# Peptides against a protein of PDB entry 8BZL: the designs that were tried, part 257

Target 1, 228 residues: chain A of PDB entry 8BZL
Amino acid sequence: SYDRAITVFSPDGHLFQVEYAQEAVKKGSTAVGVRGRDIVVLGVEKKSVAKLQDERTVRKICALDDNVCMAFAGLTADARIVINRARVECQSHRLTVEDPVTVEYITRYIASLKQRYTQSNGRRPFGISALIVGFDFDGTPRLYQTDPSGTYHAWKANAIGRGAKSVREFLEKNYTDEAIETDDLTIKLVIKALLEVVQSGGKNIELAVMRRDQSLKILNPEEIEKYV
Target 2, 242 residues: chain B of PDB entry 8BZL
Amino acid sequence: SRRYDSRTTIFSPEGRLYQVEYAMEAIGHAGTCLGILANDGVLLAAERRNIHKLLDEVFFSEKIYKLNEDMACSVAGITSDANVLTNELRLIAQRYLLQYQEPIPCEQLVTALCDIKQAYTQFGGKRPFGVSLLYIGWDKHYGFQLYQSDPSGNYGGWKATCIGNNSAAAVSMLKQDYKEGEMTLKSALALAIKVLNKTMDVSKLSAEKVEIATLTRENGKTVIRVLKQKEVEQLIKKHEEE

## One batch from the design tools (peptide; made by RFdiffusion4, then SolubleMPNN)

Design b1_p24_5_s1 (from b1_p24_5, 12 letters changed)
Fold by OpenDDE base, seed 3:
Structure b1_p24_5_s1 (fold): chain B 228 residues (1-228), chain C 242 residues (1-242), chain A 24 residues (1-24)
Amino acid sequence: as target 1 above (228 residues)
Amino acid sequence: as target 2 above (242 residues)
Amino acid sequence: SREEELLLFQAELAEEAEAELLAE
């Protein structure tokens, strides 16, 4: 059947492999991103790390550069490929242009990469969506989302993964200028949003914060609990 | 037009990569491999299934492979696939050493192979490797390390884990008995024997059916040692007396 | 493009590995 082939158009114009890759994303752990005034925050649902697993190797939030970080939902191995390429591009950009990438630039790069995998023979789409956050050189906070198709959009707040619908509904109701007025409030908003889908409270949340002119900070569980 | 064979790993309507899942299922039928991280070392224990008396070549280990001076791995799954991947690991490690004049960090070696595995799940004409690996190693960055990788190209660091036959039961036992922060290599060896005795479908655990390798640091050097049969026998005997 | 080179490299690695797997 055409739906089990390489990424080709169905008779009705669907790219089933892309759609199915999106289903893979929906099975992934929930990630949320929020753009504040002077802060960007990423939160991810911690899958119950097996008691014997080293937590350092289970990172769903990663830095792409000093000014950009990414969370993803979907296939971890696929994400690693994207992350590595993005990191190389960030470094290359610094060397060639002598400035860090804009968040939009690196998002577009990632999106283009994903798109190529939807069009190239012998390749399946990446089974990942990504939330990409950071600061442009002018200090503007940015949040972008990419999906398996290679589309990307800028967001104020968004979520991906299995709990994305519930989280987005929460954000739609609660994301206001007042709710992001301070860095702390922005962090609280992300935590509250994740708690809509995470049952065991702050212990099962990974949270990363990037403030203007500061490096990415991953909050420890104790720090997260202060916001709960 | 390279007709990429219909055998390409593709997404199901539900977003599943069945070829990867099937590869993982195949690994479930392979011989059991255990890894345990201790404070003073790390070990691999693997089930030997092919005891051919006529094998003239004292293979160092059927299932445990030395990768470089600081790393070893064990494999569960298709032997041919394992040979390819272990060779690749050695090549990657060697290339790194030549390029940087220092040993490759453990996680980087694992990641490099995992990227290859992932590629076999994404590119046309290729099937996933039917292999899971346990990696043990030491580097200056993280000290003693234990990793597991699967056909998808996913990997993780572990304090203790198991792959192959009855892996779920083994992991459950490891979770119960593993004492975080208090695990010595000696206790880890005892734990390995305990778990293997319960998870291997054998009435009596024999030294002939178990391969154990330890990785330790002595005088600032990594030492990878495969236990002699007599040493394994002693461990089994000790367990039987407990 | 560098990206194409990386993709080709991954593909080559995959092809080489496949060839090795098929040759055994």
Scores: peptide ipSAE 0.018, ipTM 0.577, DockQ to the pose 0.103; fails the geometry check
Fold by OpenDDE base, seed 5:
Structure b1_p24_5_s1 (fold): chain B 228 residues (1-228), chain C 242 residues (1-242), chain A 24 residues (1-24)
Amino acid sequence: as target 1 above (228 residues)
Amino acid sequence: as target 2 above (242 residues)
Amino acid sequence: SREEELLLFQAELAEEAEAELLAE
């Protein structure tokens, strides 16, 4: 079966391992990203943490640098590798270029990394998609998405993971200039979008906000409930 | 690092490189890209498939990439592979510029990338790039140029050509309608619309689904311009009226 | 390194997969 080969084209021109990695992403917890005027917001579906699992240990939203954060859907172990490499690159860039990375730059880096893992026979694709948000040095908010193939695009809003279709449909209908007119409205939009697929309200949502010239803030459940 | 000598880029018993052929098959399913060389310029026309509402509008082109001041390319195939190759093209061009203090000749840039493509068909642990490219450019040696390259690393210069979906049909149409020595950029644009209208798997050609870039010379400088949607609409409208 | 070990393991898997593909 051609689908067993890691980086081999099928007779019909498909890279099945990449496609299967995309399927792995579709099974992942839902993540949503929205770019506001002066804010970027990431929301992630919290898996029902087993009673004995420390909720604090499962961070699905990670800072890559002071100005960039990432949410992912898919294989957590794969995500760790990508996150670590991205963090190293962010630091390296700051050291060598003396400026923080642009959101596009680090996205491209991650995308290139993913692509390389689709082309080396000694490697399998990363089973992750990522939403990468942040601010460029000029203060422009950015949202990018990457997939297992190493593609990337800039978005106003997007979602990845299991509930991504429903969330995207919601965002397509509700993402307007009016809906993102304020930071609070933008946050509300993300929460409402996630609630399309997440049951039991704010307790099952992880939300992170990055405002212009501010660090990543993870909202606590009480703060989330204020927007609901 | 243990060189993983993968067997993916091997000859079949029949002497075929199936992985290259399969990569070409992948390209056949990609959006259509065509290039037309005119006396006064070169153009690329590409099918835009990603028209999602939530896309950030601040994207220059989905399939057309500026390589340097004198060259651009369009891609058909795997987007991530295309991104890697277009980045490499930019790097090659930049390195040449730094080394020689002049822009890289168009064919040399194409050849350099083709060597890389070829390497990915020959060396173990690599797969072919699932990408074909059309290159448009100008240099002082040959003037306006159009090239095509495929996953094998083969390339050729063209007066007009097409890659991606329905490329064979498009090439046939181009052969019929292309008038050597008489092709103006204006006529080339019209021809591009005509061919795309017939070869794209769309019921009606719309400006939102087509990207067009032109490369011209103005005042001794190369100008690469992506047509605005309104301009493309006008071209489509004109075609519909004919 | 753990990374090298992982790569070697993946390489072995890839080789096996390729061998299976070529045997078809």
Scores: peptide ipSAE 0.016, ipTM 0.502, DockQ to the pose 0.033
Fold by OpenDDE base, seed 1:
Structure b1_p24_5_s1 (fold): chain B 228 residues (1-228), chain C 242 residues (1-242), chain A 24 residues (1-24)
Amino acid sequence: as target 1 above (228 residues)
Amino acid sequence: as target 2 above (242 residues)
Amino acid sequence: SREEELLLFQAELAEEAEAELLAE
């Protein structure tokens, strides 16, 4: 049975399955990432969790390792696969290299995984974009984005998902050295950025903060409201 | 030459996985399954559609499957797919028990199957499973639990939920009547009957068309029990009197 | 546009493929 290539070039050189996967990302909940001076912040639009749904099972921000966390937009099941593989790689790296991964390293790993799924026969692209933030061993804060194609870049700030355009426009105008001068200001910037697309204020925002030499902290709604 | 394998789940131009959506549509035509989490237990209630008078085997449950000593599930969708997935769940649970000498945590079992489901949406030559599942269980980490999974490999924990025919209406009713923190197994059973009575397109709910299983803890052990027809009749009668 | 034509063509192919799968 000819494993028919799922992802093929169009006559015009387009990988339509990758483009369509990107459309799946655009339908996802908005996520934003900002790199501060000594902090990285991820924010995600909380879709109205069905009243009867357990919130613990709807987390869109997760730790990949002690020094790296990830938010995503797109297909949740696809994201779970990527997250699991990334976690395994982070642990493997610690065992083999005896150091934690750099944020760039794990991003490149994820990107490579995604790219392989765009090139392998009988596999469709992952329908997710990811914001990957963390600290390198030298204490440098990092933010990376990757898309379904497996491309990745480093960013000061970026957004993915349905409201990404509006959020990015906001960040382009408001991301300054002064705006990220303190941890609190950086957090406030993320919240303000999300509020461009999220209705009903801080209650519909999930926010995670990672400071230098500290573990990922998810802010509770009360803490978020203090910044609004 | 059709560029895409017809058996491969691919993205539409709009970024939709239609094969997954169509699988979900197929599930929407299946019999209704309910799950309700209570403080002292968790239950599954399912519509029984295939009442063959000639079936020799009193299948105690057509749609409710025991997975291990601490977990059970109900299925909505393609029966053959359900059988495959239910068997896989049992195998995963058994392998875990053998490897770690303890029962698999509920969420881990659900996740393991969901990863399989997801794979069938991503790899060529495979179609999505036309099955949604409700899982009930108990473990030492989270106590009583209720999960739902769909053909995409997505899952979530729930206090109460529904899959299959008229699931949206059922969920709406559950949202209205479910009292968080105050739900007893007894009240959950009554709620299940109430919701099924309204969602099943039958003039009168009968015990022969309803399967109910409860999962409780007794003396530090999990007890999974399928209610007898007489017990279900009593629940229906009680509901009709209210 | 040529892009729209290609998109439509792919959509049609996808729909046809899905229809065939459902007819099987």
Scores: peptide ipSAE 0.022, ipTM 0.608, DockQ to the pose 0.019; fails the geometry check

Design b1_p24_5_s1 (from b1_p24_5, 12 letters changed)
Fold by OpenDDE base, seed 2:
Structure b1_p24_5_s1 (fold): chain B 228 residues (1-228), chain C 242 residues (1-242), chain A 24 residues (1-24)
Amino acid sequence: as target 1 above (228 residues)
Amino acid sequence: as target 2 above (242 residues)
Amino acid sequence: SREEELLLFQAELAEEAEAELLAE
């Protein structure tokens, strides 16, 4: 069957391996991203950390550079490869261009990488979608989303993973200029969005905030509970 | 070209990597390996299945490998795959030491191998490694550490965990009995024996069937020690008396 | 199911790997 081959076109024009990689993403923990006025926020559903697991080793949000961070849904090992390559590119850009990458630039880089893995023989697609947020050098907040196919788009708000549909529906209803008027309101919006699919409050949410000209801040559980 | 395609790990219609899952299933049939983190050390305990009288006694533990002066690992799964991965770990650690003139941080070594494992799940003509590993180590950044990695290239830090046969049951027992913040190496050893006694499909636990290694700090140096059979016997005896 | 347990385990390990990437 064509669906059991590496990424090839089916007779009806489908790239089944890409579609199936998207199914892998849908099984991943939910991630949400929101662009505020002067803030970008990422939230991720924490799977119940196994009682014996070191919480330090369980992070779903990572920095790509000082001005860019990402969350992902899908295969973590795949994500690590993408993250590492993105970090190298960010550093290379700083050295060669003497400016940090724009959020769009690094998103395009990641998207191109993913696309190559959908077209190259002997490779399967990456089983990840990513939400990439940050600030351009001009201070503009940005949010991008990528999928296994290598497509990318800019968003005001978006979600990926298991609960993405419900979270997106919530965001479509509740994302207004008023709802993102302040940093705190933007954070609250992300938390409320995640609570649509996450059971049992702030303990099961990982939240990261990046403000203009500030580094990525990962909120501790106590800080998250203040917004709940 | 077509021959390489047939060996590539691909997604199922439901988004699963069955070759990775099957590799993990294979590991489930391997001997049990436990790792327990304590305040004053970390240990690995592994089931020894190959008790051949003809094995040269000089050989290190069947399942526990020293990686460098500050790290050791245990393996569950295909022995040949394990040998490849353990050798790679040693090489990575050595290269780091040569480059930076300091030991590789524990997590960095684990991550480096996990990237290799992941590659074998994504690139054509390769199959996943049929091996899970437990890593114990000490570094100046995080002190005593315990990690687990699987065929997918995923890894995590743990206070206590288990791989191999009856790992789910073992983990359940560890969750029940592990006392966070109060775990001494002595208590960890006792816990390891307790769990192995219940999870190993043997009528009676014997020292011949168990390998235990401890990693401690003495005088500012890491000490990795494989327990002698007599020491393991004493631990078993003590457990039988409780 | 055992399959579900394996998937959960992979998911847990995936989350751990992400934490390491954030710590770097």
Scores: peptide ipSAE 0.006, ipTM 0.555, DockQ to the pose 0.028; fails the geometry check

Design b1_p24_5_s2 (from b1_p24_5, 11 letters changed)
Fold by OpenDDE base, seed 3:
Structure b1_p24_5_s2 (fold): chain B 228 residues (1-228), chain C 242 residues (1-242), chain A 24 residues (1-24)
Amino acid sequence: as target 1 above (228 residues)
Amino acid sequence: as target 2 above (242 residues)
Amino acid sequence: EREEELLLFQAELREEAEARLLAE
């Protein structure tokens, strides 16, 4: 009896398990990504870290490789699986192709992984969406978003999670060439966008910045407050 | 809503994994386990529920398991599931040691098990493990560590935490009394007794009903020690006198 | 290198776990 596909089409053509996985994402902490001219920025709503929780273990922004990082919304355990596989693929690519992955490549890999879990018998979809940012080897900044279905698209800016709608609306209004003219302005844009849904300012925001030819930098709270 | 409860772990229309939530609820009825991180060590304190007079006094730790020379864990939930998971932890740790000729880092061991737990929430024909774990350990990378994991495969590092019965209340008490940066193992032990006394559904805390293990470093080696009943009695007595 | 080895090991363990789950 369990050999039946968990994710099946409804009579009206819906993949309910995928849709429900998307609902799981909507319950996740908000994440935002913005592509600047020479910078990519990820911001995540910090869950109210329990007073006794080690903040180090609650990282929602993870490096996949030196040139790629990812934020996610949804099930943390599911995300860990995806992250690990992506990291392995990034390293494998370096070994086999002798170049780092493009952001699109690794996004496609993740998307394909997710898609397989929507079609395979005995498996449920991943309950995560991801924002994947980084630089291609040619120095081009990239931002991609993927959802539980395995779809992915390139974005200038996007948001996922519980506050995504409000954040996206903000970005739609405020994302301009002028707003991303400098690295600092780009960072400020991300912070402002998150502040639409995050209470208590910079203390509840995790921010990661990747500049061209630089490694991922996680900003400390003090650095974030400078942009507020 | 009922249609989703009896099947393989699948998403509800609202995006919930009910089987995981139900597993967590089951854990809420298990005996209380506490973990507290101190500057000079880390401890686990667990409620002993199976006080059978006929239990051979070789008090093998009922709820606290040594995983390797540098790590131990406590479990809350289904005993059979706990046995499987603790065995798996030992195997993972041993395989790592054999492969790399060094002990597995604490977080890596926790993560490895959590990936297994997660798999049981995602693959068809399997149910989540009805177990939460507290992990204590020492490694050269981060020193003394305390972790908690749940049936979903999520985990986190903690300064102090609780799983099992009345865990929410225990955590609240820990938050109130835990002194960041100033916690000694001695003070942690006292705090553990204090919290257990309030969270256990017993009128009086007795040493027979509490199991405590400490993990310390002595002469560059990790020492995992289960406190003797007399030592626990002394801690309880001290608490009653305060 | 060490992190990579660790990741590979985790992947192997996961694969083994998945295989066990699928074989069952």
Scores: peptide ipSAE 0.013, ipTM 0.588, DockQ to the pose 0.734; fails the geometry check
Fold by OpenDDE base, seed 2:
Structure b1_p24_5_s2 (fold): chain B 228 residues (1-228), chain C 242 residues (1-242), chain A 24 residues (1-24)
Amino acid sequence: as target 1 above (228 residues)
Amino acid sequence: as target 2 above (242 residues)
Amino acid sequence: EREEELLLFQAELREEAEARLLAE
């Protein structure tokens, strides 16, 4: 069976499969990440869960380790693969290095994995972008983004998915030192950003908060409404 | 008709490796990177295209990477591919240092990566890396050095060269203005600004859009320095006054 | 055409660099 190269260059120098994977991301639900002073916040648009679906099974924000969590936009099935690989790497790192991964380290790992799938024969790119947030062991909050190509950058704030453009425009205007001066203000910023694209208020937002030396906390709808 | 072969990199009936050529086309759309060799140092100058307000400023250099204490590189092309290759360069350099207890010679590092690039054009249904690199370095064998490599695995030493957008025009300008034997780092910096000003599709060159790194020798040690924005602004201002 | 020019230029610069090394 001739393993066909799935991702190839076009005559114009484009990797169409990577570009198409990016289009898959754009069809995904919107996710937002913001780095505060001593807090990192992820927010995700809740798709109208069918009335009979268990809300617990539709988690778009996942912990990779005690100090790192990830939100994604795009193909959920692809995300599961990446999340599982990242979790294994986080645990492996703890065993071998005796310290938790830095947020940059695990981001680089995920980015490298994605890049390999853009270059390997018989494999298509992952149809996901990810926002990765957490704390380094020194207590520094971090936010990174990865895309289907395997690129990654550190951000103060960013968004991915179908509403990313509008959310980013909002963040560019409203992300100031004053806006992130407190944990509550940072949370409020994320909620306000998501409300640019999410209809019907706080009921359609999933929000996760990680504070320094604290575990990931997913806010309840009632808690979110306090910030609206 | 240039067939879009969705298969492994193979020869066309005309003997061309289309995937390699297409990778080079991708690089042609990337930001411009310049390298200039001087008598007292070597520099890289790169276009910074991704200026986003929300980027964490801790990212010192988007396109210039320190490889070891004696070498740095600049990249043009697919960023993710560049990250893989720059990491590989660092690993190769580190392994050499551990094995031989001395820094890897510049050309050997370049060659090692070029072999990897070449392999991706020949084996395993892999696509070529969509990246060209400029390397600057110093070693005890050849002193200051500038190299360029492309997706095919070809490389060459240069006195001055350019990769990325408008590279052909830049090279032409470099050929006209580069004075062999008389090039100081100061003059090289001025030349870099001059060329970038003409090759970048911007009305006015700004320090925010340019990254510059210099490699010099001080007290028997290699010093790699990324110029501060203020320093770049001064260079631009000086060019505008001339 | 552009690729050929670049390849030729690379070859020329390599030859010049090699010539300098041999002259020392």
Scores: peptide ipSAE 0.006, ipTM 0.475, DockQ to the pose 0.018; fails the geometry check
Fold by OpenDDE base, seed 4:
Structure b1_p24_5_s2 (fold): chain B 228 residues (1-228), chain C 242 residues (1-242), chain A 24 residues (1-24)
Amino acid sequence: as target 1 above (228 residues)
Amino acid sequence: as target 2 above (242 residues)
Amino acid sequence: EREEELLLFQAELREEAEARLLAE
């Protein structure tokens, strides 16, 4: 019955449900991640908060742990599930291993979770890609991306969502050692990258910064405007 | 396109979950439910469609459900689905209370249900719930709160919102008339009546067709009250006199 | 902090769903 085989190979070897989940990601708000020298920055396109909507309930950047943050593109409900599981794993790891997760570890966990949903009967893929940033215990900044297929890779900079192509093109041209030489320059790079696809400047950008040995900081609109 | 419509919990080629969208469409045909957050309280107002004279049990509220001492919800959509979800909400709230000896925070309750909703969109052999909910509540963390959730498992906090029939028009009206920072429960009630009067497909708004519940704080306790028919009549009358 | 993050995710989904409904 079709109910058991949600994700199957096509005759030509495609996993259509995974590909279609990727299309869902492409419809999502744009997210950008950049790894600096001693900083990781996530930026997300802030959709115009509907009048009367509580802004606190509209966040696309979340902490998985003290040393790891995630932005996503795609289905928010799917993202919530992934985030919750990741958070549980981060805490579990701290309890069992007595160290925080590495960014790679938690990324792999998320990727494995996603992969299982592409292979398990009666489950559809997660309709999300994620940018996962943070610091390893040794202080190394990391940026990873996951997609609906459960693949993951490390990046210097990357983007996901509807404007990802344009943002990536910008980053490919502008990501240099000089461009990330300082924390401020790294932040500026992310903002400039997002401005390629976001209209109306800093008001429509959510920006999160994690510096080495510091907690995640979400910049307020005024702080963002200083970089514009 | 049609081949994907019949399959539950799959993406379309365009990355859409049609079953979720269809569930949302079903909600659009349901009775209107409004939620309005005020400085001194929060309210739900819902259209009552099933007024059968032969109904033996005077259900005080058809569409508004008390979840616990600090929260209530209103539902738009499939009644059977609503019953299941409201029961789950109550169970979740009670389990939390038993475990932590404190009332569940409003958002946590909403999120817990939304995770269930989401699961029904992701696991095979299940269809999405054909229900949207408005939640009103109070907790010590955020005070008075209003949330909306949909079949996808998405939710958001609101100052004012609407679900069900003519929800878009209602939201537009709320946007126009809602005064941030100046909204009293009294003014919110008046606004609710105003919006319902315009959005309900009735020639004349009657108290029999409207359910209203308010959530307030009195002496450090949450009070959830369903307005009596006479009170609703008075609100309607006041609106007609303006 | 955790609660705040959960709230943010739900709002985005609604907007996306609404936007999709309006685009149809």
Scores: peptide ipSAE 0.006, ipTM 0.579, DockQ to the pose 0.042; fails the geometry check

Design b1_p24_5_s2 (from b1_p24_5, 11 letters changed)
Fold by OpenDDE base, seed 1:
Structure b1_p24_5_s2 (fold): chain B 228 residues (1-228), chain C 242 residues (1-242), chain A 24 residues (1-24)
Amino acid sequence: as target 1 above (228 residues)
Amino acid sequence: as target 2 above (242 residues)
Amino acid sequence: EREEELLLFQAELREEAEARLLAE
């Protein structure tokens, strides 16, 4: 009989399945998020796309709504479930509340979803961390990070995935008001941060930019190279 | 580590889902399936392993399934699991058609099944499906399409790919010979035969051991056709003469 | 019970997928 997956406390108070899910995240491609003054930027490490693979289907940055986008690290299939639910919630919110979600609201929704999967019998945690960025209706840029446990926090800058430690260390040293003074500088900061763990420059980076009152823009490789 | 081998929906200490990995391993021992996208069509080619003369049912295709008028799939893995999933695909496609009065977009059908697969990896008491699928289709959004999905619920679009036995070698050959933007269905068929001839553990490729289906557009309609044995023989013969 | 939960989850996923299609 296949045992029911149960996330339970160890005698020492650990939720091992959550911790192990975090290990799954660490195996994922690196993602970085940075909040600028009037811009939010997501960058993701492109795994060597197999020559015959359609790049369209390998996107790690997705829009949740017009004002919110998300990058993730970990299990892609798990992420798809979370993304789908988040998108539905964003639309539902627009219909019921007549306003777009705040970045915090949708993050909390995702976090709550993840948390439920850590507590429900017969379910395993989601093997993903997410960086959620966007703009609130008042024009404030936001960056949130959530992990498999369902915890979430607001950040100025953060990273997830296999290279997250190195990227975070870089960001801790280089994230200053001067470094994010302009949109271009903010983008450059993200690229530089990713280059700490990504080889061969702009060809292996996926970059998304959201400016105030603008839609999500995915930069092409040529545009990325301008910042290298 | 062994404790996690028998549990279907738990992470290992290393963050691995062993049951999913084991399902993928099982698929690696299944018959080879190829998919190739061309400019004017898309094809599936599959190894036929069970040639029983006493089978009363003329299985025109053992491993290739028509899903709807615009899509077909090929399966590598556990046959019973494949039957369940292909039936589910048909149901999803039919429900969509009834609801929207339009055929389901190819990627949406693939995604819907992948979400089901994913669920079987996350909910306890269920094992992953021991099946990988190749999907071929046409829709008005992206035209001809080829997708691959695995037991984890992951999927991707491809120009050419392979699942099942010797899939890695097949993919390598496809990478070498596939010419992006210049692939005709005719050339794709030739490539499929070439790859199967090298990857199948048979001394000589025979038409009896190969199933091929093509998806094309004719007069604004999708046509899914399983090649006749004679047609496959001709393709093999042509390859042997090259 | 788990089978029912899975079925419910699958149904929910289907509904969500359908909702996305309506929003696109």
Scores: peptide ipSAE 0.000, ipTM 0.580, DockQ to the pose 0.052; fails the geometry check

